# Ledger of designs, part 38: peptides against a protein of PDB entry 4Z63

Target 1, 334 residues: chain A of PDB entry 4Z63
Amino acid sequence: LCLGMNDLTGNIPEDLFHLKRLNLLGIQENRLSGSLSREIRNLSSLVRLDVSWNLFSGEIPDVFDELPQLKFFLGQTNGFIGGIPKSLANSPSLNLLNLRNNSLSGRLMLNCTAMIALNSLDLGTNRFNGRLPENLPDCKRLKNVNLARNTFHGQVPESFKNFESLSYFSLSNSSLANISSALGILQHCKNLTTLVLTLNFHGEALPDDSSLHFEKLKVLVVANCRLTGSMPRWLSSSNELQLLDLSWNRLTGAIPSWIGDFKALFYLDLSNNSFTGEIPKSLTKLESLTSRNISVNEPSPDFPFFMKRNESARALQYNQIFGFPPTIELGHNN

## One batch from the design tools (peptide; made by RFdiffusion4, then SolubleMPNN)

Design b1_p11_2_s2 (from b1_p11_2, 8 letters changed)
Fold by OpenDDE base, seed 4:
Structure b1_p11_2_s2 (fold): chain B 334 residues (1-334), chain A 11 residues (1-11)
Amino acid sequence: as target 1 above (334 residues)
Amino acid sequence: PSWIDTVLPER
């Protein structure tokens, strides 16, 4: 049953929960309000539940143990409060959980040992506090993780060295500290292709450790951190780099010539730094900017990207990396 | 003057 993208108001009629054979319930992009009914437990055949972009409030009901077929739960952009229900945090069937842009709070806890099918997690823009969950790497299929805009004070856990499934990771604006430790840990994530660390590590030095290596890194975004230092030499070994945003830092020194050696680099933003010297001639030889053969069909994160001018502004949404125009931004350096 | 992020402002 798909009732999304309407002007439906009120709550879900209780009789809808009598549909025991229902596999898909989509009621997204409405004006549905009140609590999400506990009676969703009666939808024992449910595979997909999409309640996103509504006015739901209260706690998410702890009934996911009665939904053994549920693979997809989308609840982004609601007013949900409280924590992740225990039954949801233990769901063995769940492949995707999206609860972005809610008011969920407390310590983030997932039973990753039980969540054997979890591939995608979006909890961005919530009120989770404490530390990043150390057991997140135990989610052996977890590929996409957005935890951005939560209050995860402290450092990236050492356990994330073992996060082999991780491919797309955003921790943007999560009050993280110690960029040297974070990069030193995350370099061990062999499948990591997208890393977003924007609005963290305020005023720290970007490490220039030649021992750091991100072999499969395609997208690196570390914007608006007030980072000091220079262009990191370790980045030159990331031969698959497609997008680099280091804008709004305090980086100094020359832009190195190796920045033009990235065959796939189509988006470069080094703006609003303190870079000096000449623009490398190698930038004029970027193959990705001279050839139109950008593979539009590459795997992308499940979470969208946003081009922001400030934290409060409406941003342009980009669902794919290749949605960004080919860009070289070197402006506002001194 | 812009940067890439993965979050929207809260409603």
Scores: peptide ipSAE 0.455, ipTM 0.898, DockQ to the pose 0.770
Fold by OpenDDE base, seed 5:
Structure b1_p11_2_s2 (fold): chain B 334 residues (1-334), chain A 11 residues (1-11)
Amino acid sequence: as target 1 above (334 residues)
Amino acid sequence: PSWIDTVLPER
């Protein structure tokens, strides 16, 4: 049953939960309000539940033990409060959990040893507090993780050295500290292709440690951190780099010539720093900017990117990395 | 002046 993208109001009729053979329920992009009914437990054949972009409130019901076939739960952009229900945090069937842009709170706890199918987690823009869950690497299929805009005080856990499944990771604006430790840990994530760390590490030094290596890094975003230092030499070994945003920092020194050696680099933002010297001539030879054949079919994160002009402005949403226009921004480096 | 983020603007 797909009822998304309407102007439906009120609650879900309780009689809808009598549909025991229902595999797909999509009621997204409406004005549905109140609590999500516990009677959703009666939908024992449910594979996909999409309640996103509504006005739901209250706690998410603890009924996911009665939904043994549920693979997709989308609840983003609601007013949900409380924690992740125990049955949801233990779901062996769940592939994707999206609860972005809610009011979920407390410590983030997932039973990753039980969540054997979880491959995508989006909990961005919630009120989770405490530390990042150390057991996330136990989610052996977890590839896509957005935990941005939560209050995860402290450092990236040392256990994330073992996060081999991790490919797309955002921790933007999560009150993280110690960028040197974070990068030193995350470099061990052999499948990491996208890393977003914007609005963290306030005023720290960007490490220029040549021992750091991100073999498969395609997207690095570390914007608006007020980071000091220079262009990091370790980044030159990330030969697959496609997008680099280091804007709104306090980076100094020259833009190195090796920045133009990245064959796939199509988006570069170094704006609003304190870089000096000449623009590298190698930037005029970027193959990605001269060749029209950008392979648009590369895997992208499940979470969207947003280009923000200021903290209060409407951001432009980009659902794919290749949605960004080919860009070189070097402005405001005085 | 712009930067990339993964968080929605606050409602």
Scores: peptide ipSAE 0.436, ipTM 0.892, DockQ to the pose 0.779
Fold by OpenDDE base, seed 3:
Structure b1_p11_2_s2 (fold): chain B 334 residues (1-334), chain A 11 residues (1-11)
Amino acid sequence: as target 1 above (334 residues)
Amino acid sequence: PSWIDTVLPER
């Protein structure tokens, strides 16, 4: 049953929960309000539940033990409060959990040993606090993780050295500290292709450790951190780099010539730094800007990207990396 | 001036 993208108001009719054969319930993009009924437990055949973009409030009901076939739960952009229900945090069937842009709070806890099918997790823009959950690497299929805009004070856990399944990771605006430790840990994530660390590490030095290596890194975004230092030499070994945003930092020195050697680099933002010297001539030879054959069919993060102009400006949403126009931004350097 | 993020602007 798909009733998304309407102006439906009120609560879900109770009679809907009598549909025991229902595999898909999509009621997203409405004005549905009140608590999400615990009677969703009666939908024992449910594979996909999409309640996103509504006005739901209260706690998410702890009924996911009665939903043994549930693979997809989308609840982004609601008013949900409390924690992740115990039955949801222990779901062996769940492949995707999206609860982005809610008011969920407390310590983030997932039983990754039980969540054997979890592939995608989006909990961005919530009120989770404390530390990053050290056991996330135990979610052996977890590839896509957005934890951005939570209050995860401290450092990236050392256990994330073992996060072999991790491909797409955002921790943007999560009050993280110690960029040197974070990069030193995350370099061990062999499948890591996308890393977003924007609005963290305020005023720290971007490490220029030649021992750092991100072999599969395609997307690096570390914008608006007020980072000091220079263009990091270790980044030159990330031969698959497609998108680099280091804008709104305090980076100094020259833009190195090796930045033009990235065959797949189509988006470069180094704006609003303190770079000096000449623009490298190698940037005029970027193959990705001269050849139209960017493979549009590459896997992308499940979480959207946003281009923020100012805190008050409407952000442009990009669902795919290749949605970004080919860009070289070097403006506002002194 | 712009930067890339994965979070919505604050309403």
Scores: peptide ipSAE 0.449, ipTM 0.894, DockQ to the pose 0.725
Fold by OpenDDE base, seed 2:
Structure b1_p11_2_s2 (fold): chain B 334 residues (1-334), chain A 11 residues (1-11)
Amino acid sequence: as target 1 above (334 residues)
Amino acid sequence: PSWIDTVLPER
């Protein structure tokens, strides 16, 4: 049953929960309000539940043990409060959980040992506090993780060295500290292609450690951190780099010539730093900017990127990395 | 002035 993209109001009719053979319930992009009924437990055949972009409130009901086939739960952009229900945090069937842009709070706790099918997690823009869950790498299929805009004070857990499934990771604006430790840990994530660390590590030094290596890194975004230091030499070994945003930092020194050696680099933002010297001539030789054949068929993160002009401005949404225009931004350096 | 993020602006 798909009733999305309407102006439906009120609660879900109780009689809808008698549909025991229902595999898909999509009621997204409406004005549905109140609590999400516990009676969703009666939808024992449910594979996909999309309640996103509504006015739902209260706690998410703890009934996911009665939904053994549920693979997709989309609840983004609601008013949900409380924690992740225990049955949801233990769901062996769940592939994708999207609860972005809610009011969920407390410590983030997932039973990753039980969540054997979880491959995509979006909990961005919530009120989770405490530390990052150390057991997140136990989610052995977890590929896409957005935990941005929560209050995860402290450092990236050492256990994330073992996060082999991780390909896309955003921790943007999560009050993280110790960028040196974070990069030193995350370099062990062999499948990591996208890393977003924007609005963290305020005023720290960007490490220039030649022992750091991100073999599969395609997208690195570490913007607006007020980071000090220079362009990191370790980044020159990330031969697959496509997008680099280090804007709005306090990086100094010259832009190194190796920045033009990245064959796939089509988006470079080094603006609003303190870089000095000449623009490397190698930037004029970037093959990705001269050749029109950007492979559109590369796997992208499940979650969109946003180009923000400021904290209050409307962001441009980009669903894919290749949606970004080919860009070299070197402005506002002194 | 712009930067890339994975979160929407505050409503």
Scores: peptide ipSAE 0.462, ipTM 0.895, DockQ to the pose 0.728; fails the geometry check

Design b1_p11_2_s3 (from b1_p11_2, 8 letters changed)
Fold by OpenDDE base, seed 5:
Structure b1_p11_2_s3 (fold): chain B 334 residues (1-334), chain A 11 residues (1-11)
Amino acid sequence: as target 1 above (334 residues)
Amino acid sequence: PSWVTTDLPVR
């Protein structure tokens, strides 16, 4: 049953939960309000539940043990409060959990040893507090992780050295500290292609450790951190780099010539730093900007990107990396 | 002047 993208109001009729053979329930992009009914438990054949973009409130019901076929739960952009229900945090069937842009709170806890199918997790823009969950690497299929805009004070856990499944990781604006430790840990994530760390590590030094290596890194975003230092030499070994944003930092020194050797680099923002010297001539030879054939069919994160011009302004949303226009921004360097 | 983020404000 697909009832998304309407102006439906009120609660879900209870009789809807009598549909025991229902595999797909989509009621997204409405004005449905109140609590999400516990009677969802009666939908024992449910594979996909999409309640996103509504006005739901209260706690998410602890009924996911009665949904053994549930693979997809989409609840983003609601007013949900409380924690992740125990049955949801233990779901062996769940592939994708999206609860972005809610009011979920407390310590983030998932039973990753039980969540054997989880491949995508979006909990961005919530009120989770404490530390990042050390057991996330036990989610052996977890590739996409958005934890942006939570209050995860402290450092990236050392256990994330073992996060081999991790491909797309966002921690934007999560009150993280110690960028040197974070990069030193995350370099061990051999499948990591996208790393977004914007609005963390305030005023720290960007490490220039030649021992750091991100083999498969395609997207690095570390904007608006007030980071000190220079262009990091370790980044020159990330030969697959497509998008680099280091804007709104306090980076100094020259822009190195190796920045133009990245064959796939189509988006570069180094604006609002303190870079000096000449613009590298190698930037005029970027193959990605001279050739029209950028393959649009590369895997992208499940979470959207946003380009913000001002902290108070509406952001432009980009659902795919290749949605970004080919860009070189070097402005506002002093 | 712009920067990339995944940080969506709460509605």
Scores: peptide ipSAE 0.459, ipTM 0.903, DockQ to the pose 0.872
Fold by OpenDDE base, seed 3:
Structure b1_p11_2_s3 (fold): chain B 334 residues (1-334), chain A 11 residues (1-11)
Amino acid sequence: as target 1 above (334 residues)
Amino acid sequence: PSWVTTDLPVR
């Protein structure tokens, strides 16, 4: 049943929960309100539940043990409160969980040993607090992780050295500290292609450790951290780099010539720093800007990107990396 | 001036 993108109001009719053969319930992008009914438990054949972009409130019902076929739960952009229900945090069938932009709170806990099918997790823009879950690497299929805009004080856990499944990771605006430790840990994530760390590590030094290596890194975003230091030499070994945003920091020194050696680099923002010297001539030779052969068919994160121009301006949303226009921003340097 | 992020609420 697909009823998305309407002006539906009120609650879900109770009789809908008698549909025991229902595999897909999509009621997204409506004005549905109240609590999400516990009677969802009666939908024992449910594979996909999309309740996103509504006015749902209260706690998410603890009924996911009665949904053995549920692969997709989409609840982003609601008013959900409380924690992740125990049955949801233990779901062996769940592939994708999206609860972005809610009011979920408390300590984030997932039973990753039980969640054997989980490949995508979006919990961005919630009220989770405490530390990052150390057991996330036990989710052996977990590739996409958005935990942005939560209050995860402290450092990236040492256990994330073993996060081999991790491909796309966002921690933007999560009150993280120790960028040197974070990068030192995350370099061990051999499948890591996208790393977003914007609005963390306030005033720290960007490490220039030549021992750091991110072999598969395509997207690095570390904007608006007020980071000190220079362009990091270790980044020159990330030959697959497509998007780099280091804007709104306090980076100094010259822009190195190796920045133009990235064959796939189509988006570069180094604006609002304290870079000096000449613009490298190698930037004029970026193949991605001269040839239209950007491979549009590459896997991308499941979480959206936003370009924020001003604090008061509406951000532009980009659902794919290749949605960004080819860009070189070097403005507002010294 | 702009920066890329993932933390913005969508409403």
Scores: peptide ipSAE 0.502, ipTM 0.922, DockQ to the pose 0.807
Fold by OpenDDE base, seed 4:
Structure b1_p11_2_s3 (fold): chain B 334 residues (1-334), chain A 11 residues (1-11)
Amino acid sequence: as target 1 above (334 residues)
Amino acid sequence: PSWVTTDLPVR
């Protein structure tokens, strides 16, 4: 049953929960309000639940132990409060959890040893506090993780060295500290292709440690951190780099010539730094800007990207990396 | 001048 993208109001009719054979319930993009009924537990055949883009409030009901086939739960853009229910945090069937842009709070806790099927997690833009959960690497299939815009004070856990499944990771604007430790840990994530760290590490030095290596890194975004230092030499070994944003930092020195050696680099933003010297001639030889082969079927993060000009401005949304225009932005350097 | 992020709220 799909009733999404309407102007439906009120709550879900109770009789809907009698549909024991229902595999898919989509009621997204409506004006549904009130609490999400506990009677969803009666939908024992449910594989997909989409309640996203509504006006739901209250706590998410703790009934996911009664939903043994549930693979997809989408609840993004609601008014949900409280924590992740225990049964949801222990779901062995769940592949994707999206609760982005809610008012969920407290410590983030997932039983990753139970969540054997979880491959995508989006909890961005909530009110989670405390530390990043150290046991996330125990979610052995977890590939896509958005935890942006929460208050995860402290550092990236050392346990994330073992996060082998991790491919797409966003921690933007999460009050993180110690970029040197974060990069030193995350370099061990051998499948990591997308890393977004914008609005963290306030005023720290970007490490120029030649021992750092991100072999499969395609997307690196570390914007608006007020980072000091220079263009990091370790980045030159990330031969698959497609998108680099280091804008709105305090980086100094020359833009190195090796930046033009990235065959796949189509988006470069180094704007609003303190770079000096000449523009490398090698940038004029970027193959991706002369002959861009866009693979529409290339794997991408499940979370969207946004291009912001300031904190109050509306951002442009990009659902795919290749949605970004080919760009070289070197403006506002001194 | 712009920057890329993932943290935007809808509300």
Scores: peptide ipSAE 0.500, ipTM 0.922, DockQ to the pose 0.839
Fold by OpenDDE base, seed 1:
Structure b1_p11_2_s3 (fold): chain B 334 residues (1-334), chain A 11 residues (1-11)
Amino acid sequence: as target 1 above (334 residues)
Amino acid sequence: PSWVTTDLPVR
């Protein structure tokens, strides 16, 4: 049943939960309100539930133990409160959980040893507090993780050295500290291709440790952190780099010539720093900007990116990395 | 002047 993208109002009719053979319920992008009924448990054949972009409120019902076929739960952009229900946090069938842009709170707890199928987690823009859950690497298939805009005080857990499944990771605006430790840990994530750390590490030094290595890094975003230091030499070994945003920091020194050696680099923002010297001539030779054959079919994070002009401005949404225009931004330096 | 992020205001 697909009823998304309408102007439907009120609650879900209780009689809808009599549809025991229903595999897909899509009611996204409506004005449905009230609590999500616990009677959703009666949809025992449910594989996909999409209630996103509604006006749902209250706690998410703890009925996911009665939904043994549920692979996809999309609840982003609602008014859900409380925590992740225990049955949801223990779901062995769930592949994708998207609860971005809700009012979920408390400590983030997932039973990753039970969540054997979880490959995508979007909990961005919630009210989770405490620390990052140390057991996230136990989610052995977890590839996409957005935890942006939560209050995860402290450091990236040491256990994330073992996060072998991690490919796309966003922690933007999550009150994280110790960028040196974070990068030192996350470099061990051999499948990490996208790392977004914007609005963390306030006023710290960007490490220039030549021992740091991100072999498969395609997207690095560490914007608006007030970071000090220079362009990090270790980044020159990330030969697959496609998008780099280090804008709105306090980085100094020259832009190094090796920045133009990245064959796939199509988006570079170093604006609003304190860089000095000349623009590297190597930037004029970026193959990605001269050749039209950008592989548009590469895997992208499940979470959207946003380009913000200021704290109050509406952000432009980009659902894919290749949705970004080819860009070189070097403005507002010294 | 802009920056890339994944965080949104609560809607």
Scores: peptide ipSAE 0.490, ipTM 0.918, DockQ to the pose 0.835

